# Ledger of designs, part 160: peptides against a protein of PDB entry 4GXB

Target 1, 277 residues: chain A of PDB entry 4GXB
Amino acid sequence: VPTEEVSLEVLLSNGQKVLVNVLTSDQTEDVLEAVAAKLDLPDDLIGYFSLFLVREKEDGAFSFVRKLQEFELPYVSVTSLRSQEYKIVLRKSYWDSAYDDDVMENRVGLNLLYAQTVSDIERGWILVTKEQHRQLKSLQEKVSKKEFLRLAQTLRHYGYLRFDACVADFPEKDCPVVVSAGNSELSLQLRLPGQQLREGSFRVTRMRCWRVTSSVPLPSGSTSSPGRGRGEVRLELAFEYLMSKDRLQWVTITSPQAIMMSICLQSMVDELMVKKS

## One batch from the design tools (peptide; made by RFdiffusion4, then SolubleMPNN)

Design b2_p24_4_s4 (from b2_p24_4, 11 letters changed)
Fold by OpenDDE base, seed 1:
Structure b2_p24_4_s4 (fold): chain B 277 residues (1-277), chain A 24 residues (1-24)
Amino acid sequence: as target 1 above (277 residues)
Amino acid sequence: SEMAAVDAALAAGGADITFENPVF
């Protein structure tokens, strides 16, 4: 692609648009710096955020596809897909809420975390009770962003990334689940007919390994569900989990977001490694 | 990066990439 100056739209978690002028040849970090500059985010806080490729769903929700890598050209990465459904999103890229303290010290950082958190609550990524919701609304009305975040940090699945509904082989084969990644775990939520909501918590520290697979299903003569076109690639994330002492079991998630799930796992592992050093 | 390898392998129409967990 020839090097040209272009206007690139980057979205915040709440859908706010940030327009930056960049070169088509600018790499991920260059674009991130441009976004930071546009927002007046200090340079020392840039590392707490990343650019993500997402697909905007019909309801305006974001389906995270992957984190943009350092070598990528964000303009090319998004435009090459030739669909306006794909967007670039700025989001915090750490898991430990302790890092919020660093980001919250800056007005812009505080605003970014606040906007993201509000959005995550509205999307149902962060789970709230009725009473908690009332408290959050009260703080929002007062525009008490720091207090809002402090309360939010105590909420279930704060800082988690919620994926689209998918299928897992746990606790049984072909089980519909909602996967969330955060706090060094994968949370698998399921509701079977006539049963209460169940959650499986899979801590990263108990995963021996994980695997991403891509396969093309053979046309089985049985009418597969009308929505999966003939020849669609099936993505799976599998991880080998220590269920009990000396008992490893594979858990497999079938999802088009398997890559993103793997990225989350790696990111959580990386953060844990930093803490151990 | 390991993730770049995953993307490349997936783009090739088939991938089976395993990541060992150092924090296990």
Scores: peptide ipSAE 0.475, ipTM 0.825, DockQ to the pose 0.727
Fold by OpenDDE base, seed 2:
Structure b2_p24_4_s4 (fold): chain B 277 residues (1-277), chain A 24 residues (1-24)
Amino acid sequence: as target 1 above (277 residues)
Amino acid sequence: SEMAAVDAALAAGGADITFENPVF
């Protein structure tokens, strides 16, 4: 693509549009800096956020595809897909809520976290009781952003990224699950026939390794994944998990978001490594 | 980047990439 000045749209978690003038040849960091400048986000807070490629669903929800890489060209990355459903989204890119304290010290940072958190609650990514929802709504009505966030930080799956419904081979083969990543774990929510909702927690520290695979199913193969056409690329995330002492077991998730899940795992690992150092 | 290579390989329709976990 020739180097040209273009207007690039970047969305916040709540769908708010941020338009930035960039070059088609600008890398991810350049675009991120432009977005930060547009929002008046301080330079020292830029590192707490990342740009993500997402697919906007019909209901307006975002399905995360991947994090944009540092040497990637965001304009090219999004436009090359030739579909208006693909968007670039700014979101916080850390897991430990302790980092919220740094971000919340700034008005713009506070607003970004607030908007993201409101959206995550509305999307059902953060799990709330009826009473908690009432309290949050009251704080939202008062526009008490700091108090809202402090309450939200205590909620189940705060800071998690929720994925689209998919399939796992745990606890049973072809089990429909909803995967969420956060707090150094993958949470798998599932409902088996005739059973109550169950949640499996897989801590990253108990994963020996993980693997992303891409394959094309054979025509004769039973595509157990509802909604995937015959011959479509199948993505899987598998991780080898320490179930008990000296017992490793592979868990496999079949999802078009397998890459994003892997990115989340790596990101959580990286953050843990920083804390360990 | 390494992740770009991973994504490209995965998009090509056949890849198997394993990541060892240093915090295991």
Scores: peptide ipSAE 0.475, ipTM 0.820, DockQ to the pose 0.748; fails the geometry check
Fold by OpenDDE base, seed 3:
Structure b2_p24_4_s4 (fold): chain B 277 residues (1-277), chain A 24 residues (1-24)
Amino acid sequence: as target 1 above (277 residues)
Amino acid sequence: SEMAAVDAALAAGGADITFENPVF
């Protein structure tokens, strides 16, 4: 692609648009710096955020595709998909809420975390009781951003990334599940027939390994789910989990977001490694 | 990067990439 100056749209979690002038040849970090400059985010806080490729759904929700890598050209990465539903989103890229303290010290950082948290609550990524929702709404009306975040940090699935509904082979084959990644775990929410909503928590420290697989289903005459067009690539994330003492078991998630799930696992592992050093 | 390898393998229509967990 020829090097040209272009206007690139980057979205915040709440859908707010940030327009930056960049070169088509600018790499991910260059674009991130441009976004930071536009927002007046200090240089020392840039590392707490990343750019993500997402698919915007009809309801305005974001389906995360992947984190943009350092060598990528964000303009090319998003435009090559030739669909307006794909967007670039700025989001915090750490998992431990303790890092919020560093980000919240700055007005712009505080605003970014606040906007993200409000959006995550509105989208149901963060789980709230009726009373908690009332308290949060009151704080939002008062525009008490710090207090809002402090309360939010105590909520279930704060800081988690929620994926689209998919299928897992645990606890039973072909179980519909909603996967969320955060706090060094994968949370699998499922409802079995005639049962209450259940959550399985899979801690990263109990995963020996994980695997991403891509396969093209052979046109087997069997009842493949009608929604997958012939020839669609099937993506799976599998992890070998320590279920009990000396008992390892594979858990497999079938999802078009398997790559993003793997990225989250790696990111959580990386953060844990930094904390141990 | 590992992710670049994943993307390349995925583009080829088949991939099986395993990541060992150092924090296990």
Scores: peptide ipSAE 0.476, ipTM 0.820, DockQ to the pose 0.751
Fold by OpenDDE base, seed 4:
Structure b2_p24_4_s4 (fold): chain B 277 residues (1-277), chain A 24 residues (1-24)
Amino acid sequence: as target 1 above (277 residues)
Amino acid sequence: SEMAAVDAALAAGGADITFENPVF
C-alpha cells in the first residue's frame, strides 16, 4: 500500500469513535500513540492498552478477532478485510485489576476504564446481581467513575473477555459453551439440555500447554458450529489440563476465535511471569 | 511472534502450533 495520510477510526469499547490522522505505513504502536495523543493519554499509560481487531456484530457488540501485533499496519489490517464490520478497538490489555490503580490516577485513563467497564456490564461480560446492577446504575447516573470501578472490580468476571458461543468437547463431545478469559483462567459456561448452568474453571497454571489448529473438515465431519459456515476453516484451541494429580486431559474448543483465545492465554501467562519474577 | 507463526500457518492452509506453558 502506498504511504499516504489517512483518517483512521479507532473505537473505544463503548463505540465512541476516535479519529486519528496516520500514515498507511504506521505500525500498531504508531497508531496507538496517535490514539493516545488524541485522547490526551499520557505516554506512561499507553502500555496498559492495546489495539484489537474486532468484528462488529449486528447488535453492535464486538467479537474480538485478535490483538494487532507490533509489526502490523492497522490501516491495512482492517481495510484488507473489505468489510465495514471489522473495526479497530482500543481496550486495556492487562488482567490484574491491581493495574487499574495506575491507570485510574489519570483522568483519561479513568475514563477509558470506565467506558470499557460500562460496556462490559451492558454486554453481559461482567456478571452482576440485581442489587449490584442497581448500585452500578446509581453510580453511573452520578458519573462517579472511581466508585463505579471500585464496585465493578469486585464483580464476577470483571476484566474478562467474553467470546461468542462456540463448541467444546468438555464435559462431553460437542457441548455448546461460552468461553471467557480472565483472572488467569478460561471459564467455560455451558447448559446441557435439562440441566442447570455449569461453569468449568480452567486455571492457566494447570495448563501444561495449549495449541491452535486449523483444518478443513471432511464432508462427513462438517458440523454446523456457531461462527463456522459450511466449508469454512475450522479453528480449534486445545489445552492439556491437569484435571487431578498426575492426570492430564486435553480439552478442545472449536471456535473462530481460537486465535484470540490463544492470545489471551499467552497474555495471561506473560503477566503471571512478570509477577513471578 | 507466536501469533505471527499461527497466521502464517493459517495462510498456508493449516496450522498446528503448540505453546508450552512456563507457569505450569
Scores: peptide ipSAE 0.475, ipTM 0.823, DockQ to the pose 0.712

Design b2_p24_5_s1 (from b2_p24_5, 7 letters changed)
Fold by OpenDDE base, seed 3:
Order: sequence, then C-alpha cells, then structure tokens
Structure b2_p24_5_s1 (fold): chain B 277 residues (1-277), chain A 24 residues (1-24)
Amino acid sequence: as target 1 above (277 residues)
Amino acid sequence: GLPPEYELGREYIGKTFYNPVFEA
C-alpha cells in the first residue's frame, strides 16, 4: 500500500469519535499515540489502552473481532474489510482493577474509564441489581466519576469483555451460552428453557492449554445466524480444563469470536505472569 | 468469502497454547 496521509476514525466505548491524521503505513502504536495526543492522554498512560477491531451492530453494540497487533497497520486492516460496520475502538487493555488507580489519577484517564464503565453497564456487560443501578444513576447525575468507578469496581463482571451469544459443549452438547472474559477467567452463562440462569467459571490457572480450530460446516448444518460472518468456516475455542484433582476435560466453545477469546486468554496469562515476577 | 475474523486471524488457528501459569 502506498504511504499516504489519511483521516482515521477511532471510537471510544461510548461511541465518541476521535479523528486522527495518520499515515497508511503507521503501525498500531503510532495510531495509538496519535489518539492519545488528540485526547491529551499522557504518554505514561498509553500502555494501559489498546486498539481493537470491532463490528458495530445495528443497536450500536460492539462485537469485538480482535486486538490490533503491534506491527499491524490499523488503516489497512479496517479498510480491507470493505464494510462500514467495522470500527477501531480504544479500550483499556488490563484486567486487574488495581491498575485503575494509576489511570484514574489523570483527568483524561478517569474520563476514559468512566465512559467505558458507563457503556459496559448500559450494554449489560456489567451485572447490576436494581438498587445498584439506582446508586450508579445517582452518581452519574452528580457526575461523580471517581465514586462511580469505585462502586462499579465492586460489581459482578466489572472489567469483563462480553461476547456475542454462542454455543458450547458444556455442560452438555450444543448449549447456548454467553461468554465473558475477565478476572483471569472465562464465565459461561447458560439459560436453558424453563431453567434458572446458570454460570460456569473457568479460571485460567486451571487451563492446561487451549487452541483455536476451524472447520467447514456440513451443508445440512444449522444456518449461521443471518449477519454473522460470510463464509463456510466455523471457529472453535477448545481448552483443557482441570475439573477436579487429576481430571482434565476438554471444553469447546463454538463462536465466530473464538480468536478474540484466545487473545483474551493470552492477555490474562501475560498479566498473571507479570504479577508473579 | 471467508469471515473477516478468520482472514485476519489465521495465525491463531491450529496452534496449541500451553499455559505457563497452569496450576496442576
């Protein structure tokens, strides 16, 4: 691709648009730095955020496709998809809420975390009771961002990334589940007809290994939901999990977001390794 | 065509990641 100056749109979690002038040859870090400069985010806080490729749904929700890699060219990556539904999003890229303290010390960092958290609550990624929701709304009306975040940090699935509804072979074959990644785990939420919501927690420290595989669906197979990915490829995330003492079992999640799930697992592992060092 | 997730993430497919923080 020839090197040219272009305008690139990067979205915040709340849908706010940040326009940056970059080169088509600029790598992910260059674009991230341009976004940070546009927002007046200090250089020492840039490392707490990453750029993600997402698909924007009709309702404005984001389906995460993958994290942009360091040597990747964001402009080329997003434009190669030839669809306006694909966007680049800025989001925090750490899992431990303790790192919020570093980010919250800066006004811009605080605003970014606040906007992300508000959006995650509105989208139902963070689970709240009626009373908690009332408290959060009160704090939002007062624009008490620090207090809002402190309360939010105590909520279920704070800091998690929620995926689109998919299928798993746990607890039984072809179970519809909603997967969320965060706090060094994959959370699988299952609601079977006539049953209460069930949640399975798969801690990363109990995963021996994982892999992403691809397969071609049989022609007689269930039609992929309209609007999900073109093509005849099924992606699966399989991980070998320590269910009990000396008992390993494979769990397989079938999802177009299997790659993103794998990236999240790797990211959580990397963060855990840093904490152990 | 192949789904965008597949096209942009081919390097992640087929590789097994062994977890260094696995607790046996």
Scores: peptide ipSAE 0.616, ipTM 0.948, DockQ to the pose 0.730
Fold by OpenDDE base, seed 1:
Structure b2_p24_5_s1 (fold): chain B 277 residues (1-277), chain A 24 residues (1-24)
Amino acid sequence: as target 1 above (277 residues)
Amino acid sequence: GLPPEYELGREYIGKTFYNPVFEA
């Protein structure tokens, strides 16, 4: 792509549009800096956020495809897909809520965290009881952003990234699950026929390794998952988990977001390594 | 780090990522 000045749209978690003028040759960090400048986010807080490639669903929800890498050209990455469904989203990129303290000291940082948190609650990524919802609404009406965040930090799945419904082979084959990544774990919510909703927690520190695999379904294979066209690549995330003392077991998640899940795992591992240093 | 093919979301089969923070 020739180097040209272009207007690039970057979305916040709540769908707010941020238009920035960038070069087609600008890398991810260059675009991130442009977005920060447009928002008046200080330079020392830029590192707490990242750009993500997402697919906007019909209901306006975002399906996270991947984190944009440092070497990528965001304009090229999004436009090369030749679909208006793909967007670039700004989101916080750390997992430990302790880092919220650094971000929320700044007005713009506070606003970004607040908008993201409100959106995550509205989308059902953060789980709330009726009483908690009432308390959150009251704080939202008062526009008490700091207090809102402090309450939100105590909620189930605060700071988690929720994936689209998919399939896992645990606890049984072909189990429908909703996966969420956060707090150094993968949370798998599942409902088996005739059973109550269950949640399994897979802590990153108990994962020995993981891998992403891709396969093309054979035409003769009768079990085309509903909704996948013939010839679409099937992606799987498999991780080897310490179930009990000296007992490792592979768990496999079949999802178009397998790559994004693995990126989350790596990101959580990286953050844990920083804390150990 | 992730391999370039993996990072770019291309078809990738087979690389196993070992976890340095694994607690046995």
Scores: peptide ipSAE 0.489, ipTM 0.747, DockQ to the pose 0.396; fails the geometry check
Fold by OpenDDE base, seed 4:
Order: structure tokens, then sequence, then C-alpha cells
Structure b2_p24_5_s1 (fold): chain B 277 residues (1-277), chain A 24 residues (1-24)
């Protein structure tokens, strides 16, 4: 692509649009810096955020596709898909809520975290009780962003990224599940007919390895996913998990977001490594 | 090796990541 100056739209978690003037040849970090400058986010806080490629759903929710890599050209990455449903989103890219303290010290950082958290609650990514919801609304009315975040930090799945409903082979084959990544785990939530909501927690420290597999179903192969047309690429995330002492078991998640899930795993591992060093 | 859920002879493209923070 020839190097040209273009206007690139980057969305915040709440759907707020940030327009930046960049070159088509600008890499991910260049675009991120441009977004930060537009928002008046200090340079020292840029590292707490990343750009993600997402697909915007009909309801305005985001389905995360992948994190943009350093070598990528965000303008090219998003426009090459030739669909307006694909967007670039700015989101915090750390897992430990302790890092919120650094970001919250700045007005812009505080606003970004607040907007993201509000959005995550509204989208049901963060789970709240009725009483908690009342408290959060009260804090929103008072525009007490710091107190709002402090309360939110205590909520279930705070800081998690929630994926679209997909299929796993745990606890049984072809189980419909909702996967969320956060707090150094993958949470698999399922509700079987006539049963209560169940959650399986898969801690990253108990995963020996994981793999993303891309495959094209063979015509003779059982299309395990009803509705996938013949020839569609099937993405799976498989991880080997220590279920109990000396018992490793493979768990496989079939999802178009398998790549994003693996990115989350790697990111959580990286953060854990930093903490151990 | 591939997870047991995968059939032999199927073309698979993927990368295996070994977890350095795995606790046995």
Amino acid sequence: as target 1 above (277 residues)
Amino acid sequence: GLPPEYELGREYIGKTFYNPVFEA
C-alpha cells in the first residue's frame, strides 16, 4: 500500500470514536501514540493500553478478534477485511488490578478505565448483584469515578475479557459455554438444560501447554458445530490442564476467537513471569 | 502430539505454546 496520510478511527470500549491522522505505513505503536496524543494520555501510560481488532456486533458489542501486533499496520489490518463491522479498539492490556493505581493517577487514564469498566458492566462482562448495581449507579450519578472503580475492582470478573458463546468438550462433548479470560485463568461458564449455572476455572499455572489449531473440516467429517458451512475454517484452542495430581487432561474450545484466547493466555503468562522476576 | 480429539490424517495448522509458569 502506498504511504498516504489517512484518518483512522479508533474506538474506546464504550464506543467513543477517536479520529487520528496517521500514515498508512504507521505501525501499531505509532497509531497507539497518535491515539494517546489525541486523548492527552501521558506517554508513560501508553504501555498500559493496546489496540485490538474487533468485530462490532449488531447490538454494538465487540467481539475481540486479536490484539494488533507490533509489526502490523493498523490501517491496513482493518481496511483489508473490507467490512465496516471490523474496528480498532483501545483497551487496557494488563490483568492485575494493581496496575489500575498507576493509571488512575492521571485524569485521562482514570476516564479510560472508568469508561471501560462501565461498558464491561453494561455488557455483562463484569457480574454484579442488585445491590452492587445500585451502589454503582449511585456512584455514577455522583460522578465518583475513583470510588466506582474501587467498588468495581471487587466484582466478579473485573478485568476479564468475555468471549462470544462457543463450544467446549468440557465437562462434556459439545457443551455450550461462555469463556472469559482474566485473573490468570480461563473461566468457562455453562448452563445445561434444567441445571444451574456452572463455572469451570482453569488457572494458567495449571496449563502445561496450549495450542491453536486451524482446520478445514473434511467433507466426510462430522461437522461438530451445527451451522458451519462446508469449507469454513474451524479454530480451536486446546490446552493441557492439570486436573488433579498427576492427571493431565486436554480441554478443547471451538471458537472463532481461539486466536484471541491464546493471545490472552500468552499475555497472562507474560504478566505472571514479570511478577516472578 | 495432537490432542486426542483430533482425527489422524486431518491437516492441522497450529502452534503449541509451552507454559513457562506451569506448576506441576
Scores: peptide ipSAE 0.494, ipTM 0.762, DockQ to the pose 0.266
Fold by OpenDDE base, seed 5:
Structure b2_p24_5_s1 (fold): chain B 277 residues (1-277), chain A 24 residues (1-24)
Amino acid sequence: as target 1 above (277 residues)
Amino acid sequence: GLPPEYELGREYIGKTFYNPVFEA
């Protein structure tokens, strides 16, 4: 692609649009710096955020596809898909809520975390009780961003990424599940008809290894789900989990977001390695 | 390298990532 100056749209978690002028040859960090400059985010806080490729759903929700890597050209990465549903989103890229303290010290950082958290609650990524929801609304009405975040940090699945509904082979084959990644774990939520919500927590420290696999479904005569066109690649994330002492078991998640799940696992592992050093 | 168009759907065929923070 020839080097040209272009206008690139980057979205915040709440859908706010940030327009930046960049070169088509600008790498991910260059674009991130341009976004930071546009927002008046200080340089020392840029490292707490990343650019993500997402697919925007009809309801405005974001399905995370992958994190943009350092060597990528964000303009090329998003435009090469030739679909307007794909967007670039700025989001915090750390898992430990302790790092919020560093980001919250700056007004712009505080605003970004606040907007992200509000959005995550509205989207149901963060789980809240009725009482907690009332408290959060009160704080939001008062525009008390720091207090809002402090309360939010105590909530279930704060800081998690929620994936689209998918299928797992745990606890049984072909179980519909909702996967969330955060706090050094994958949370698998299962709701079977007529049953209570069940959650399986898979801590990263108990995963020996993981892999992503792709397969082309054979034209089996069975009713293709209307949304999967004939010939779509099936992606799976499989991880080997220590269920009990000396008992390893493979768990497989079938999801078009398997790559993003793997990226989350690697990111959580990387953060844990930094903490152990 | 695979075309950018395939980056989302890149057949991550079979690379196993071993976890360095695995606690046995």
Scores: peptide ipSAE 0.509, ipTM 0.757, DockQ to the pose 0.473

Design b2_p24_5_s2 (from b2_p24_5, 7 letters changed)
Fold by OpenDDE base, seed 3:
Structure b2_p24_5_s2 (fold): chain B 277 residues (1-277), chain A 24 residues (1-24)
Amino acid sequence: as target 1 above (277 residues)
Amino acid sequence: GLPPEYELGREYIGKTFHNPVFEA
């Protein structure tokens, strides 16, 4: 692609648009720095955020496709898709809420975390009771961003990424599940007809290995599972999990977001490695 | 083939990632 100056739109979690002037040859870090500069985010806080490729749904919700890689050219990556549904989103890229303390010390960092958290609550990524929701709304009305975040940090699935409804072979074959990644785990939420909500927690420290595989759907398997991504390819994330002492079992998630799930696993592992060092 | 949105994610497909923080 010829090197040209272009305008690139980057969205915040709440859908706020940030327009930056970049080169078509600018890599992910260059674009991230441009976004940070536009927002007046300090250089020392840039590393707490990443750019993600997402698909915007009709309701304005974001389906995370993947994290942009360091060598990637964000302008080329998004424009080559030739669809206005695809967006680049800025989001925090760490999992441990302890890092919020570093980010919250800066006004811009605080605003970014606040906007993300509000959005995550509104989208149902963070699970709240009616009373908690009332408390959060009161704090939001007062624009008490720090207090809002402190309360939010105590909530279930704070800091998680929620994926689109998909299918897993756990606890039984072809179970409809909602997967969320965060706090060094994959959470699989299942609600079967007439049953209570069940949650399976798969801690990363109990995953021996994982892989993403692709397969061509068999013509006869016209189960229009709503989780069939656009395309002729079925993606699966499989991980080998220590269910009990000396008992490893494979768990397989069928999802168009299998790649994003794998990226989340790798990211959580990397963060755990840093903490153990 | 993979959808265009996943082309740059090909490195994640078919590879087994061994977990260095796995606790046996």
Scores: peptide ipSAE 0.616, ipTM 0.953, DockQ to the pose 0.612
Fold by OpenDDE base, seed 1:
Structure b2_p24_5_s2 (fold): chain B 277 residues (1-277), chain A 24 residues (1-24)
Amino acid sequence: as target 1 above (277 residues)
Amino acid sequence: GLPPEYELGREYIGKTFHNPVFEA
């Protein structure tokens, strides 16, 4: 692609648009720096955020596709898809809420975390009780962003990334689940027929290994969902989990977001490695 | 064509990641 100056739209979690002028040849970090400059985010806080490729759903929700890689050209990556559904989103890129303290010290960082957290609550990524919701609304009305975040940090699935509904082979074959990644785990929420909502927690420290696989489903006479004229590929994330002492078991999640799940696992592992050093 | 998720993440497919923070 020839090097040209272009306008690139980057979205915040709340859908706020940040327009930046970049080169088509600018790498992910260059674009991230341009976004930071546009937002007046200090250079020392840039590393707490990343750019993600997402698919915007009809309801405005984001389905995360993957994190943009360092060598990648964000403009080329997003435009090559030839679909306006794909967007670039800025989001915090760490898992441990302790790092919020560093980001919250800056007005812009605070605003970014606040906007993301509000959005995550509104989208149901962070789970809240009725009482917690009342408290959060009160703080939001007062524009008490720090207090809002402090309360939010105590909430279930704070800092988690929620995926689209998918299928797992645990605890039963072909079990419908909602997967979330955060707090060094994969959380699988499931509702089996006639049962209450259950949550399975898979801690990263108990995963020996994982892999993403792809398969082409056999043309089963089942009604192909008419809309996606693109070849059907099934993606699966499989991880080997220590269920109990000396008992390893493979768990497989079938999801179009299997790659993003793998990226989350890698990212959580990387953060844990930094903490151990 | 293949789904964008596949096309954009081909490098992640078929690789086994061994977890260095695995606690046996």
Scores: peptide ipSAE 0.610, ipTM 0.949, DockQ to the pose 0.792
Fold by OpenDDE base, seed 4:
Structure b2_p24_5_s2 (fold): chain B 277 residues (1-277), chain A 24 residues (1-24)
Amino acid sequence: as target 1 above (277 residues)
Amino acid sequence: GLPPEYELGREYIGKTFHNPVFEA
């Protein structure tokens, strides 16, 4: 693609549009810097955020596809898909809420975290009780962003990335689950018919290894759900988990977001490595 | 082949990632 100046739209978690002028040849970091400059985010805070490729759902929610790679060309990557549903999103890219303290010291950083947190609550990524919701609303009405974040940091699944409903082979084969990544774990939530909501927590420190695989579904004579067109690739994330002492078990999640899940695992591992050093 | 949206994620497919922070 010839190098030319273009306008690129980058979204915040709440759907706010940030328009930046970049070159078609600008890499992910160059675009990130342009977004930061547009927002007046200090250079020393840029590293706390990343650009993600997402698919915007009909309800305006984002399905995370992958993190943009360092040498990727964001403009080319998103436009080459030739679909308006694909967007580039700016989001915080760390897991430990302790890093919020660094980010929220700056007005712009505070606003970004606040907007993201509000959005995550509204989308049900962060789980709240009725009383907590009342408290959060009160703080939002008062525009007390710092207090709002402090309360939010105590909430279940704060800082988690929630995935679209998918299937896992745990606790039983072909279980419908909602996976969330955060706090150095994968959380698998399931509700079986007539049962209460159950959650399985899979700590990253108990995962020996993981992999993503792709397969083409065999034409099983069973009525393929009419929506699985010919050529749908099945992605799976499999991880080997220490269930108990000396007992490793493979857990497999079938999801089109398996790549993104793997990226999250790698990112959480990397952050843990930094803390252990 | 992989859908275009996953093409740049192909490096994550088929590779086994060993966890350096695994606690046995």
Scores: peptide ipSAE 0.614, ipTM 0.952, DockQ to the pose 0.606
Fold by OpenDDE base, seed 5:
Structure b2_p24_5_s2 (fold): chain B 277 residues (1-277), chain A 24 residues (1-24)
Amino acid sequence: as target 1 above (277 residues)
Amino acid sequence: GLPPEYELGREYIGKTFHNPVFEA
């Protein structure tokens, strides 16, 4: 691709558009720096954020596809998909809420965390009680961003990424689940008809290994609607989990977001390694 | 083949990641 100056749109979690002028040859870090400059985010806080490729749904929700790699050219990566549903999103890229303290010291950092958190609550990624929701609304009306974040940090699944509904082989084969990644775990939420919500928490420290696999479904004779001409690729994330002492069991999640789940696992592992050093 | 959106994610497919922070 020839090097040219282009306008690139980067979205915040709340859908706010940030337009930056970049080169087609600019790598992920160059684009991230341009976004930071546009937002007046200081250089020392850039490392707390990353760019992600997402698919925007009709309702405006984001399905995370992958994190952009360092060597990647964001403009080329998003435009090569030739679909307006794909967007680049800026989001915080750490898991430990302790790092919020560093980011919140800056007005722009505070605003970014606030906007992300509001969006995550609105999308149901962060789980809130009725009373907590009332308190959050009150703080939002007062525009008390710091107090809002302090309350939000105590909420269930704060800082988690929520994935689209998918299927797992746990606790039984072909179970419909909602997977969330955060706090060094994968949370699998299951609601069977007529049953209470069940949650399986899989801590990363109890995962011996994981892998992503791809398969092409055999054309089952049922009339797959002709419109999705992209050959349906089935992706699976499998991880080997220490269920009890000396008992390892494989758990498999079938999801188009299996790659993103693997990226999250690696990212959580990397952060844990930094804490152990 | 993988969808174009996953091409740069190929490194995550077919590889087993061993967890260095696994606590046995």
Scores: peptide ipSAE 0.616, ipTM 0.953, DockQ to the pose 0.630

